# Designs tried in a protein design run: peptides against a protein of PDB entry 2MBZ. Part 62

Target 1, 143 residues: chain A of PDB entry 2MBZ
Amino acid sequence: GINLTPEEKFEVFGDFDPDQYEEEVRERWGNTDAYRQSKEKTASYTKEDWQRIQDEADELTRRFVALMDAGEPADSEGAMDAAEDHRQGIARNHYDCGYEMHTCLGEMYVSDERFTRNIDAAKPGLAAYMRDAILANAVRHTP

## One batch from the design tools (peptide; made by RFdiffusion4, then SolubleMPNN)

Design b2_p18_2_s1 (from b2_p18_2, 7 letters changed)
Fold by OpenDDE base, seed 4:
Structure b2_p18_2_s1 (fold): chain B 143 residues (1-143), chain A 18 residues (1-18)
Amino acid sequence: as target 1 above (143 residues)
Amino acid sequence: SARRRAAGALAWASAYLS
């Protein structure tokens, strides 16, 4: 799991505790390369590293919300660029994330109600918007 | 905050799923 004290976890993640999903993730994905890579990378992460990751996620959330508020379509250059940055962030912080993998993650955002509710807490429809942007970005990079 | 929860969900998905 995440090597932080309860206090540090609260400071970084607030009311959201990623470790509550550890067993489920291990059961579903424990034998995948992605899981292995993530465990290897995050094993050395400090509180500051996790905070950086959260800050990046916060910024991305705000970015997508701003795009939605501006009425930009999910397949706009701005939305696709945000999706690309999201993909690259996953690759940098956790595991190799190709466009197919990214698309699968996007689908999960709208098919798993736990993700949908958590994401849409920032703005209703955000999960669907992100999924669409992720798909559009994947399409433009995999003709 | 709602923002934090959303970011947490994104981080969790990125870190653990798939």
Scores: peptide ipSAE 0.123, ipTM 0.738, DockQ to the pose 0.697
Fold by OpenDDE base, seed 1:
Structure b2_p18_2_s1 (fold): chain B 143 residues (1-143), chain A 18 residues (1-18)
Amino acid sequence: as target 1 above (143 residues)
Amino acid sequence: SARRRAAGALAWASAYLS
């Protein structure tokens, strides 16, 4: 799991604890390359590393919300660029994330109500918007 | 806080799921 003290976890994640899903993730994805890569990369992460990751996620959330507020389509350059940054962030911090993998994640955001609820807490429809942007970004990069 | 929860969900997916 995340190697932080309870205090550090609270500072970084607040009331949300990703470790609550550790067992489920292991059972469902424990034999995948992505899981192994993530475990290896994150094993040495410090509080600062996790905070940086959280800051990046915050920024992306703000970007997507701003795009939605502006009425930008999910297949706009801005939305697709945000999706690309999201993909690249996953690749840097966790595991190799190609466009197919990214689209699978996007579908999870709208098919798993836990993700949908958590994401849409920032703005209703955000999960669907992200999914659509992810798909559009994948399409433009895999012509 | 709403954004924090959303970011947490993103971190969860990025960190553990494929």
Scores: peptide ipSAE 0.120, ipTM 0.738, DockQ to the pose 0.665
Fold by OpenDDE base, seed 3:
Structure b2_p18_2_s1 (fold): chain B 143 residues (1-143), chain A 18 residues (1-18)
Amino acid sequence: as target 1 above (143 residues)
Amino acid sequence: SARRRAAGALAWASAYLS
């Protein structure tokens, strides 16, 4: 799990506890390369590392919300760029994330109600918007 | 906050569910 004290976890994640899903993730994905890579990378993460990851996620969320509020379509350059940054962030922090993997993640965001609910907490429809942007970004990068 | 929960979900998706 995440090697932080309870206080550190609260400071970084607040009411969200990622460790709640550890067992399910291990059960579903424990034999995948992505899981192994993530465990290997995050094993050495400090509180500051986790905070940075959360900050990046916050920034990306705000960015997508701003795009939606501005009426930018999910296949706009702005939305696709945000999706690309999302993909790259996953690659840096967790596991190799190609465009195919990214599109699969996008689909999960809208097919798993837990993800949809959590993502849409920032703005209704955000999960679907992200999915569409992820798909558009993948298409433009895989002609 | 709602924003914090959303950000956490994004991090969670990246870190765990995949």
Scores: peptide ipSAE 0.113, ipTM 0.734, DockQ to the pose 0.697
Fold by OpenDDE base, seed 5:
Structure b2_p18_2_s1 (fold): chain B 143 residues (1-143), chain A 18 residues (1-18)
Amino acid sequence: as target 1 above (143 residues)
Amino acid sequence: SARRRAAGALAWASAYLS
């Protein structure tokens, strides 16, 4: 789990508690390399580390929203670059994230209603837009 | 502080696999 006090967790995540999904995560991912890598990396994360990760996520969200508002298609260079930054951010903070893994995550954003609702809270259709950008980015990097 | 926030989907996805 996340080694923060209740007060620290509230400051970083608000009313959302990622630890509530610990059992589900272990069941779905417990035997994967990604899970092991993430546990090793995040075990020593401080409040400041988690806050940085949240800030990066928020910035990326705003970036995708801005692209949508500007009318940029999901397979535009701008959208694909944002998707690439998303992939690299996962790799830095959590686990090795290849293009196949990234596309699987994108599909989860539109197939798991929990993710869809959370993403689309920023802008309706954002989850689908991100999925499409992730796929397009994967295609351009897989000659 | 005033930096309290609710985690977004991107944060959830990363935290979900941590």
Scores: peptide ipSAE 0.114, ipTM 0.714, DockQ to the pose 0.347

Design b2_p18_2_s2 (from b2_p18_2, 7 letters changed)
Fold by OpenDDE base, seed 4:
Structure b2_p18_2_s2 (fold): chain B 143 residues (1-143), chain A 18 residues (1-18)
Amino acid sequence: as target 1 above (143 residues)
Amino acid sequence: SANRRAAGALAWASAYLS
């Protein structure tokens, strides 16, 4: 799992414990290249690395919320650019993330109630908005 | 915070295949 002390985990993730999903992730994805890539990348991550990842996720969340509040469609250039940055962040931090993979992740955000509830804690409908933006971004890059 | 939980969920989603 995440190689942090309990105190470091608390400082970075607070009440959210990503390790609670470790077994499920391994069971569902343990034989994939993405899983192997992520394990290899994150094995060397420090507290500061995880904090950066969390900060990036926070900023992306705020960015999507701002787009929603501004009334920007999920297929707007702004929303699609945010989705692209999300995809690139996954690629940088975890595993190669093509547009098809990204679209699958977007679908998971709305089909897995755990993700939907956690994401929508920032703003109701955020998960659906992100899914739509991810799909739109994928379409524009794979016409 | 709600944003932290959302960010955590996003991080988990990013690492869902990890």
Scores: peptide ipSAE 0.118, ipTM 0.730, DockQ to the pose 0.644
Fold by OpenDDE base, seed 2:
Structure b2_p18_2_s2 (fold): chain B 143 residues (1-143), chain A 18 residues (1-18)
Amino acid sequence: as target 1 above (143 residues)
Amino acid sequence: SANRRAAGALAWASAYLS
């Protein structure tokens, strides 16, 4: 799992422990390229690396929330750009993430209630908004 | 915080799921 002490994990993730899903992830995705790539990349991550990843995710969340608050459509340039940054962040930190993979992740955000609940904690409907933005971004990059 | 939970969920998905 994540190579952090319990104290470090708490500092970075708070009460959320991503390692609680390690077994489920291994069972469902353990034979995928994405899983292998992620395990390889993150094996060397320090506390500072994980903190950076969390900061990036938090920043992205703020961007999407701001877009929603402003009434910007999920297929607006701003929303699609945020989705693109999300995709690139995944690619940089975890595994190769093409547009098809990204749309699958977006769909998971609305189909897996655990993700929906956690994401929408920032703002109701955020998961759906992200999914729609991800899809729109994928469409504009795959004409 | 709500944002931390959201960020954590995003990190979890990005880190472990395909």
Scores: peptide ipSAE 0.119, ipTM 0.733, DockQ to the pose 0.674
Fold by OpenDDE base, seed 1:
Structure b2_p18_2_s2 (fold): chain B 143 residues (1-143), chain A 18 residues (1-18)
Amino acid sequence: as target 1 above (143 residues)
Amino acid sequence: SANRRAAGALAWASAYLS
């Protein structure tokens, strides 16, 4: 799990605790390469590292919300670029994330109500918009 | 905040789920 004190976790994540899903994740994905890579990379992460990741997520959220507010389609260049940055962020911070893996994550955002609810708290329909942008980005990078 | 919750969801998805 995330090696932070309760105080540090609150400062970074607020009332949302990612570690509440640790057991479920281990049970579902514990024998995958992605899980092993993530555990290896994040084991040494400091509070500042997690804060950076949170800041990146915040920025991405703002970008997608702005695109939606502007009426940009999810398959627009702007939306696909945001999706690409999302994929690259996962690759840098957690595990190798190809386009197929990324599309799987996108589908999870809309199929798992926990993700949908949490993501859409920023803006209704955000999870679906992200999923569509992720798919479009994957398509354009897989000619 | 809504944005923090969204960011948290993205974080745990990226960190743990695939």
Scores: peptide ipSAE 0.116, ipTM 0.732, DockQ to the pose 0.670
Fold by OpenDDE base, seed 3:
Structure b2_p18_2_s2 (fold): chain B 143 residues (1-143), chain A 18 residues (1-18)
Amino acid sequence: as target 1 above (143 residues)
Amino acid sequence: SANRRAAGALAWASAYLS
């Protein structure tokens, strides 16, 4: 689990608590390399590390929303670059995330209602937009 | 905020799901 006090967790994550999903994640993905890598990498994370991760997530959310508001298609340079930054952020902070893995994550964003609902809290259709941008970015990097 | 919840969901997916 995240080695933060309840107060620190609230300061960083607010009303969202990733630890609420620990049991389900362990049950479904506990035997995967990604899970093991994430556990190992995040075991030493400080409050500042988690805050940085949240800040990065916030920034990406704002970028995608801005792209949508501007009417840029999900396969635009801007959208694909945001998707690439998303992929790289996962790779740096959690586990190896190639383009295939990233595409799978994008698909989960639209196929699991919990993710869709949470992501779309920023803007309706954001999850689908992200999925499409992730796919487009993967395509341009894997010709 | 809505953005914070969205960011949290992204972090959750990134940190725990494969």
Scores: peptide ipSAE 0.112, ipTM 0.730, DockQ to the pose 0.690

Design b2_p18_2_s3 (from b2_p18_2, 7 letters changed)
Fold by OpenDDE base, seed 3:
Structure b2_p18_2_s3 (fold): chain B 143 residues (1-143), chain A 18 residues (1-18)
Amino acid sequence: as target 1 above (143 residues)
Amino acid sequence: SAVRRAAGALAWASAFLS
């Protein structure tokens, strides 16, 4: 779990409460290495750590939206670079995230309507755009 | 905000999904 007070959680995550999904996540992924790595790594995170993670996510969202607004294809260098930064952020902050894992996450963005709806709140089609960029980035890094 | 929700979703996926 996230070791923050309710007030700190609100300051960092706002209306989104990751702990709301803790039971589901534990049930579905509790026996995976990724889950264990994340729990171990984040156990010592401070409010500032979580805030940094959220700031990174905010910036990434803005980058993808800007790319879409500019009409850049999801397999453009800019979009793939943003996807790579996303992957590296996951790896740095939570768990080992290879390209295959990343593509699985991207697929979830369009397969789980909860994620799709939340992501597309920033811009319609953003989830699909991100998925495509993630896939393209994985492809360019896989011989 | 919309961006906040998107960021939150991404954070959730990053933190808890495998």
Scores: peptide ipSAE 0.122, ipTM 0.743, DockQ to the pose 0.669
Fold by OpenDDE base, seed 5:
Structure b2_p18_2_s3 (fold): chain B 143 residues (1-143), chain A 18 residues (1-18)
Amino acid sequence: as target 1 above (143 residues)
Amino acid sequence: SAVRRAAGALAWASAFLS
């Protein structure tokens, strides 16, 4: 799990604790390469590392919200670029994330109500917008 | 905040789910 004190976890994640889902994650994905890669990378992460990841996520969220507020379609160049940055961020911080994997993650954002509710807390419809942008980005990179 | 909860969900998916 995340090797932070309760106080550090609160500073980084607030009321959301991803370790609440550790057992479910292990049962569902414990034998996958993605799980192994993520555990190997994050085992040495400090509070500063986790904070950097959260800052990147914050900026990405604000970026997508701004695109929605501006009326940019999910298949616009701006939205697809944001989706690409999201994919690359996952690859740097956690595990290899190709376009097929990314599309599956995007679909999970709208099919798992836990993700939908948490993502849409920033703006209603954000999860669906992200899913559509992820799909569009995958299509343009798979000619 | 709403943004932090959204970021937490993204971190959850990125770090632990595939």
Scores: peptide ipSAE 0.124, ipTM 0.746, DockQ to the pose 0.655
Fold by OpenDDE base, seed 2:
Structure b2_p18_2_s3 (fold): chain B 143 residues (1-143), chain A 18 residues (1-18)
Amino acid sequence: as target 1 above (143 residues)
Amino acid sequence: SAVRRAAGALAWASAFLS
């Protein structure tokens, strides 16, 4: 799991404990390359590393919300760029994330109610908007 | 906060789904 003390976890994640999903993740993805890569990369992560990841996620959320508030379509350049940054962030922090993998993640955001609820807490429809932007970004990068 | 929960979900997806 995440190598942080309970206090550090609270400081970084608040009341959300990602380790509560460790068993589910292992049973669903434990035999995938992505899982292995993530475990290898995150094994050395410090509190500051996890905080940086959370800050990046916060920034991305703000970007998408701002795009939605501005009425920008999910296939706009701005939305697709945000989706690309999201993909690259996953690649840097966790595992190789190609466009197909990214679209699968986007679909999960709208198909898994836990993700939908948590994401839409920032803004209703955000999960769907992200999914659409992720798909659009994938399309423009897959000739 | 709502933003933190969203970020947490994103982090979970990134860190644990793959």
Scores: peptide ipSAE 0.125, ipTM 0.744, DockQ to the pose 0.669
Fold by OpenDDE base, seed 4:
Structure b2_p18_2_s3 (fold): chain B 143 residues (1-143), chain A 18 residues (1-18)
Amino acid sequence: as target 1 above (143 residues)
Amino acid sequence: SAVRRAAGALAWASAFLS
């Protein structure tokens, strides 16, 4: 899990505790390369690292919301670029994230109501918008 | 905030684990 003190966790994540999902994640993905890579990378993360990751997530959320508010379609260049940045962020911070993996994550955003509800807290339909942008970005990069 | 909660969910989703 995240090796921060309770106070540090609160400072970074607020009332959201990602560690509440640790057991489920281990059960579902504990034998995957992605899990191994993530555990290896995050083992050395400091509070500042986690804060950076949250800041990046904040920015991504704001970016997608702004695109939606502007009426930009999910397959617009702007939305696809945001999806690409999201993919690259996952690759940088957690594990190798190809376009197929990214598409699977996008599907999870709309298939798991817990993710949908949490994501859509920023804006209704955001999870679906992100899924569509992720898919579009994957398509444009797939031969 | 709603954005913070969403960001937390996005971080978890991106990490696929915590």
Scores: peptide ipSAE 0.117, ipTM 0.738, DockQ to the pose 0.602; fails the geometry check

Design b2_p18_2_s4 (from b2_p18_2, 7 letters changed)
Fold by OpenDDE base, seed 4:
Structure b2_p18_2_s4 (fold): chain B 143 residues (1-143), chain A 18 residues (1-18)
Amino acid sequence: as target 1 above (143 residues)
Amino acid sequence: SAVRRAAGALAWASAYLS
């Protein structure tokens, strides 16, 4: 799991504890390359690393919310660029994330109510907007 | 905050498919 003290976890994640899903993640994806890569990468992460990841997530969240508030469609250049940055962030921090994997994640955002509820806490419909932007970005990068 | 919870969910999602 995340090798932070309870206090450090609180400072970084607040009341949200990602480790509460560790068992489920291992059960569902423990034999995948993505899981292996993530465990290898994050094993050396410091508090500062996790904080950076959260900051990046905060920025992406705010960016998508701003796009929605501005009325930009999910297949706009801005939304697709945000989706691309999201994909690249996953690739940098966790595991190789191609466009197919990314679209799978996007679909999970709207299919798993736990993700939907948590994401939409920032803005209703955000999960669906992200899914659509992710899909659009994947399409424009697929031959 | 709602944004922090969303960020946590995004981080979880990134780790979830891993």
Scores: peptide ipSAE 0.113, ipTM 0.734, DockQ to the pose 0.670; fails the geometry check
Fold by OpenDDE base, seed 5:
Structure b2_p18_2_s4 (fold): chain B 143 residues (1-143), chain A 18 residues (1-18)
Amino acid sequence: as target 1 above (143 residues)
Amino acid sequence: SAVRRAAGALAWASAYLS
């Protein structure tokens, strides 16, 4: 799990506790390469590392929301670039994330209601918008 | 699929980002 004190966890994640899903993740994906890579990378993460990751996520969220508010389609260059940055962020911080994996993650954002509610807390329909942008970005990178 | 199952691990890891 995350090796932070309760106070540090609250400062970084607020009311969201990622450790509440640790058992489910281990049961479902504990034998996958992605799980192993994530555990190896995050084992040494400090509070500052986790905060950086959250800051990056918040910035990306604001970026997608701004695109939606501007009426930019999910297959616009702006939206696809945001999706690419999202993919690269996952690759840097957690595990190898190719375009097929990214597309599967995008689909999970709209098929798992827990993710949908969490993402759409920023803006209704954001999960679907991200999924569509992720798909469009994958298509343009796999001609 | 194997990718989707791996994506599940990815999903909650990505919960840190989303």
Scores: peptide ipSAE 0.105, ipTM 0.740, DockQ to the pose 0.085; fails the geometry check
Fold by OpenDDE base, seed 2:
Structure b2_p18_2_s4 (fold): chain B 143 residues (1-143), chain A 18 residues (1-18)
Amino acid sequence: as target 1 above (143 residues)
Amino acid sequence: SAVRRAAGALAWASAYLS
């Protein structure tokens, strides 16, 4: 799990507790390379590391919301660039994330109601928008 | 906040899911 005190976890994640999903994640993905890589990388993460990750996520969320508010299509250059940054962020912080993996994550955002609800809390339809942008970005990078 | 919940979901997906 995340190596933070309860107080630190609250400071970084607020009322959201990612460790509440530890058992489910282990059961579903415990034998995957992504899981092993993530556990290895995050084992040494400090509070500041996790805060940075949250800040990056916040920035990305704001970017996507701004794109939606501006009426930019999900396959616009701006949206695809945001998706690419999202992919690279995952790769940097957690595990190798190719375009196929990224597309699978995007699909999860719309197929798992827990993710959809949480993501769309920022803006209705955000999860679907992200999924579409992720797919478009993957397509342009895998001709 | 809504943004924090979204960020948390993204972090959860990135950190734990594949």
Scores: peptide ipSAE 0.113, ipTM 0.735, DockQ to the pose 0.677
Fold by OpenDDE base, seed 3:
Structure b2_p18_2_s4 (fold): chain B 143 residues (1-143), chain A 18 residues (1-18)
Amino acid sequence: as target 1 above (143 residues)
Amino acid sequence: SAVRRAAGALAWASAYLS
């Protein structure tokens, strides 16, 4: 799991506790490459590392919300660029995340109500918007 | 953030690749 003290976890993640999903993720995907890569990469992460990751996530959320507020389509260049940054962030911080993997994540955001609820807490429809942007970004990078 | 509230379960993508 995340090697932070309970206090550090609260400072970084706030009311969201990533450990609440640890057992489920381990039982369902513990033998996958993505899980192993993530565990290997994050094992050495400090509080500052996790904070940076969350700051990046917060900024990305603000970008998507701003795009939605402006009425920009999810397949706009701005939305696709935000999706690309999201993909690259996952690849850098957690596990290899190609466009296929990314589209699967996007689908999870709208098919798993837990993700949908958590994401849409920032803005209703954000999960669907992200999914569509992720898909559009994948398409534009597919030969 | 929206992404933060899903960060703990990023590895769930494996379920959709299988």
Scores: peptide ipSAE 0.102, ipTM 0.751, DockQ to the pose 0.243

Design b2_p18_3_s1 (from b2_p18_3, 9 letters changed)
Fold by OpenDDE base, seed 2:
Structure b2_p18_3_s1 (fold): chain B 143 residues (1-143), chain A 18 residues (1-18)
Amino acid sequence: as target 1 above (143 residues)
Amino acid sequence: PPLPAPGALLSLAGGFSR
């Protein structure tokens, strides 16, 4: 989990406490390799690490929004590249994330209202756009 | 799977397909 002080958590996540989902996450995915990998990897994360992760996520969000605003299809090279970077970011920071896992995550973004609402806060339809880009990227990399 | 968070997603677990 997040091993930051309350103050550090506030500085990184604001009024949101990701630990509020710890029990649900453990219940749903606690027996998965991804969960174990994430717990192991993030156990050593500093405030700066978490901030970096947040910054990367924000940058990627802006990138997707820009693509949408430009009218680029979700299966465009730009959108698929953004999806690939998203996948690699997950792999680097949390757990091994293959293309199948990534597509499942994309589906979750549109099927779990909590994710949809959070993602679409940046731009309505962003979650669906990301899902589509993730799928397209997976297709092009899984012949 | 990632967890919803303000402005970002925290992928603190996976195995959505499992």
Scores: peptide ipSAE 0.057, ipTM 0.760, DockQ to the pose 0.087; fails the geometry check
Fold by OpenDDE base, seed 3:
Structure b2_p18_3_s1 (fold): chain B 143 residues (1-143), chain A 18 residues (1-18)
Amino acid sequence: as target 1 above (143 residues)
Amino acid sequence: PPLPAPGALLSLAGGFSR
């Protein structure tokens, strides 16, 4: 799990405890390479590491919101570049994330209401916008 | 089919898998 004190978890994640999903994660994906890689990488993460990950996610969120506010389509170069940075961030912090994996994650963002609700807290429709940008980015890299 | 991973579920809290 996440080796943070309750206070540290609150400082980083707020009123959300990600460890409440630990059993579901293990049950569904515990036998995958992604799970193994994630467990190995995050086992040594400090509060500062988790905070950095949150900051990076917030920056990407602001970037996507700005694109939406500007009326840029999800298959614009700007949106696809943001999706690429998102993919690379997952690869750097959690597990190898190819384009097919990334598209599956994007679909989860719109099919699992838990993800949709959390993502759309920043802006309604953001999860769908991200999914579409992720798909477009995958297509341009794997024609 | 959708394939969430451990990091993806953690992203519910605002992680990079989001």
Scores: peptide ipSAE 0.052, ipTM 0.756, DockQ to the pose 0.362; fails the geometry check
Fold by OpenDDE base, seed 1:
Structure b2_p18_3_s1 (fold): chain B 143 residues (1-143), chain A 18 residues (1-18)
Amino acid sequence: as target 1 above (143 residues)
Amino acid sequence: PPLPAPGALLSLAGGFSR
C-alpha cells in the first residue's frame, strides 16, 4: 500500500483511500508486469511524490475539460496531445505504458462505473472524451 | 492500472490522472 501516515494520506488524497482497492487491484492485475513495476516504483515514493502525481492529474483534468468546453473534438491535436501526456505520465510514475495498454485503460474508464463516476465528477462525459482521445492518440502513433 | 479517485485517476498499479 501507500507508505504514508494516515495524516499524510489525507493531505494528499483527501477522503479517498487508495488502499481500499489494494485487494481488488492485486486480484485483477497482480500477475502483470504493470503491477510489478508500479509496486517497485511507488515503494519509495514520498508524500511529495504523491502530491506531484495528484497535481499532474488535476492539471490534466483541467486541460481536458478546457478542450471539451472549447468544443475541440476528442481526435483533435489538442486532445490527442493531452492523451499522450497522460500516457507518458503513467510511464514515468507507474509502469511502461504502450499505446495498446493505454487504450485498454481508456476502455476501463468508461466500462467501470466507478472510474466513470469519479472522472465525470469534473465534467459529465469526461471519461468518454478521454477514452476517445486516448484511442485517437494510439491510432495516430500506430500507422 | 489506475484506481477510481476523486479529482484524479490514482493508481497503485498504474495510471495517474483524469
Scores: peptide ipSAE 0.054, ipTM 0.763, DockQ to the pose 0.154; fails the geometry check
Fold by OpenDDE base, seed 5:
Structure b2_p18_3_s1 (fold): chain B 143 residues (1-143), chain A 18 residues (1-18)
Amino acid sequence: as target 1 above (143 residues)
Amino acid sequence: PPLPAPGALLSLAGGFSR
């Protein structure tokens, strides 16, 4: 799991406890390459590493919200570039994330209420906007 | 896949690719 003290976890994640999902994650994806890669990378993460990941996520969230507020379509260059950065962030921090995997993640954001609720906390409809941008980015990179 | 998290997403697992 995440090797942080209770105080460090609170500082980084607030009221959210990622370890509460460990059993479900292991049961559903414990035998996948992505799971193994994630565990290998995150095993040595410090509080500062986790904080950096959170900061990157927050910055990307603000970027998508700004695009929505500006009226930019989800298939605009700006939105697709944000989706590409999201994909690369997952690859850097957790596991190899190709366009097919990224598209599947985008679909999960709108089909799993837990994700939708947490994402849309920043702005209603953000999960759907991200999903559409992810799909558009995948399409433009498909030969 | 990433885990749901307030204000952020945690990608602690995968396997959605099919």
Scores: peptide ipSAE 0.060, ipTM 0.766, DockQ to the pose 0.083; fails the geometry check

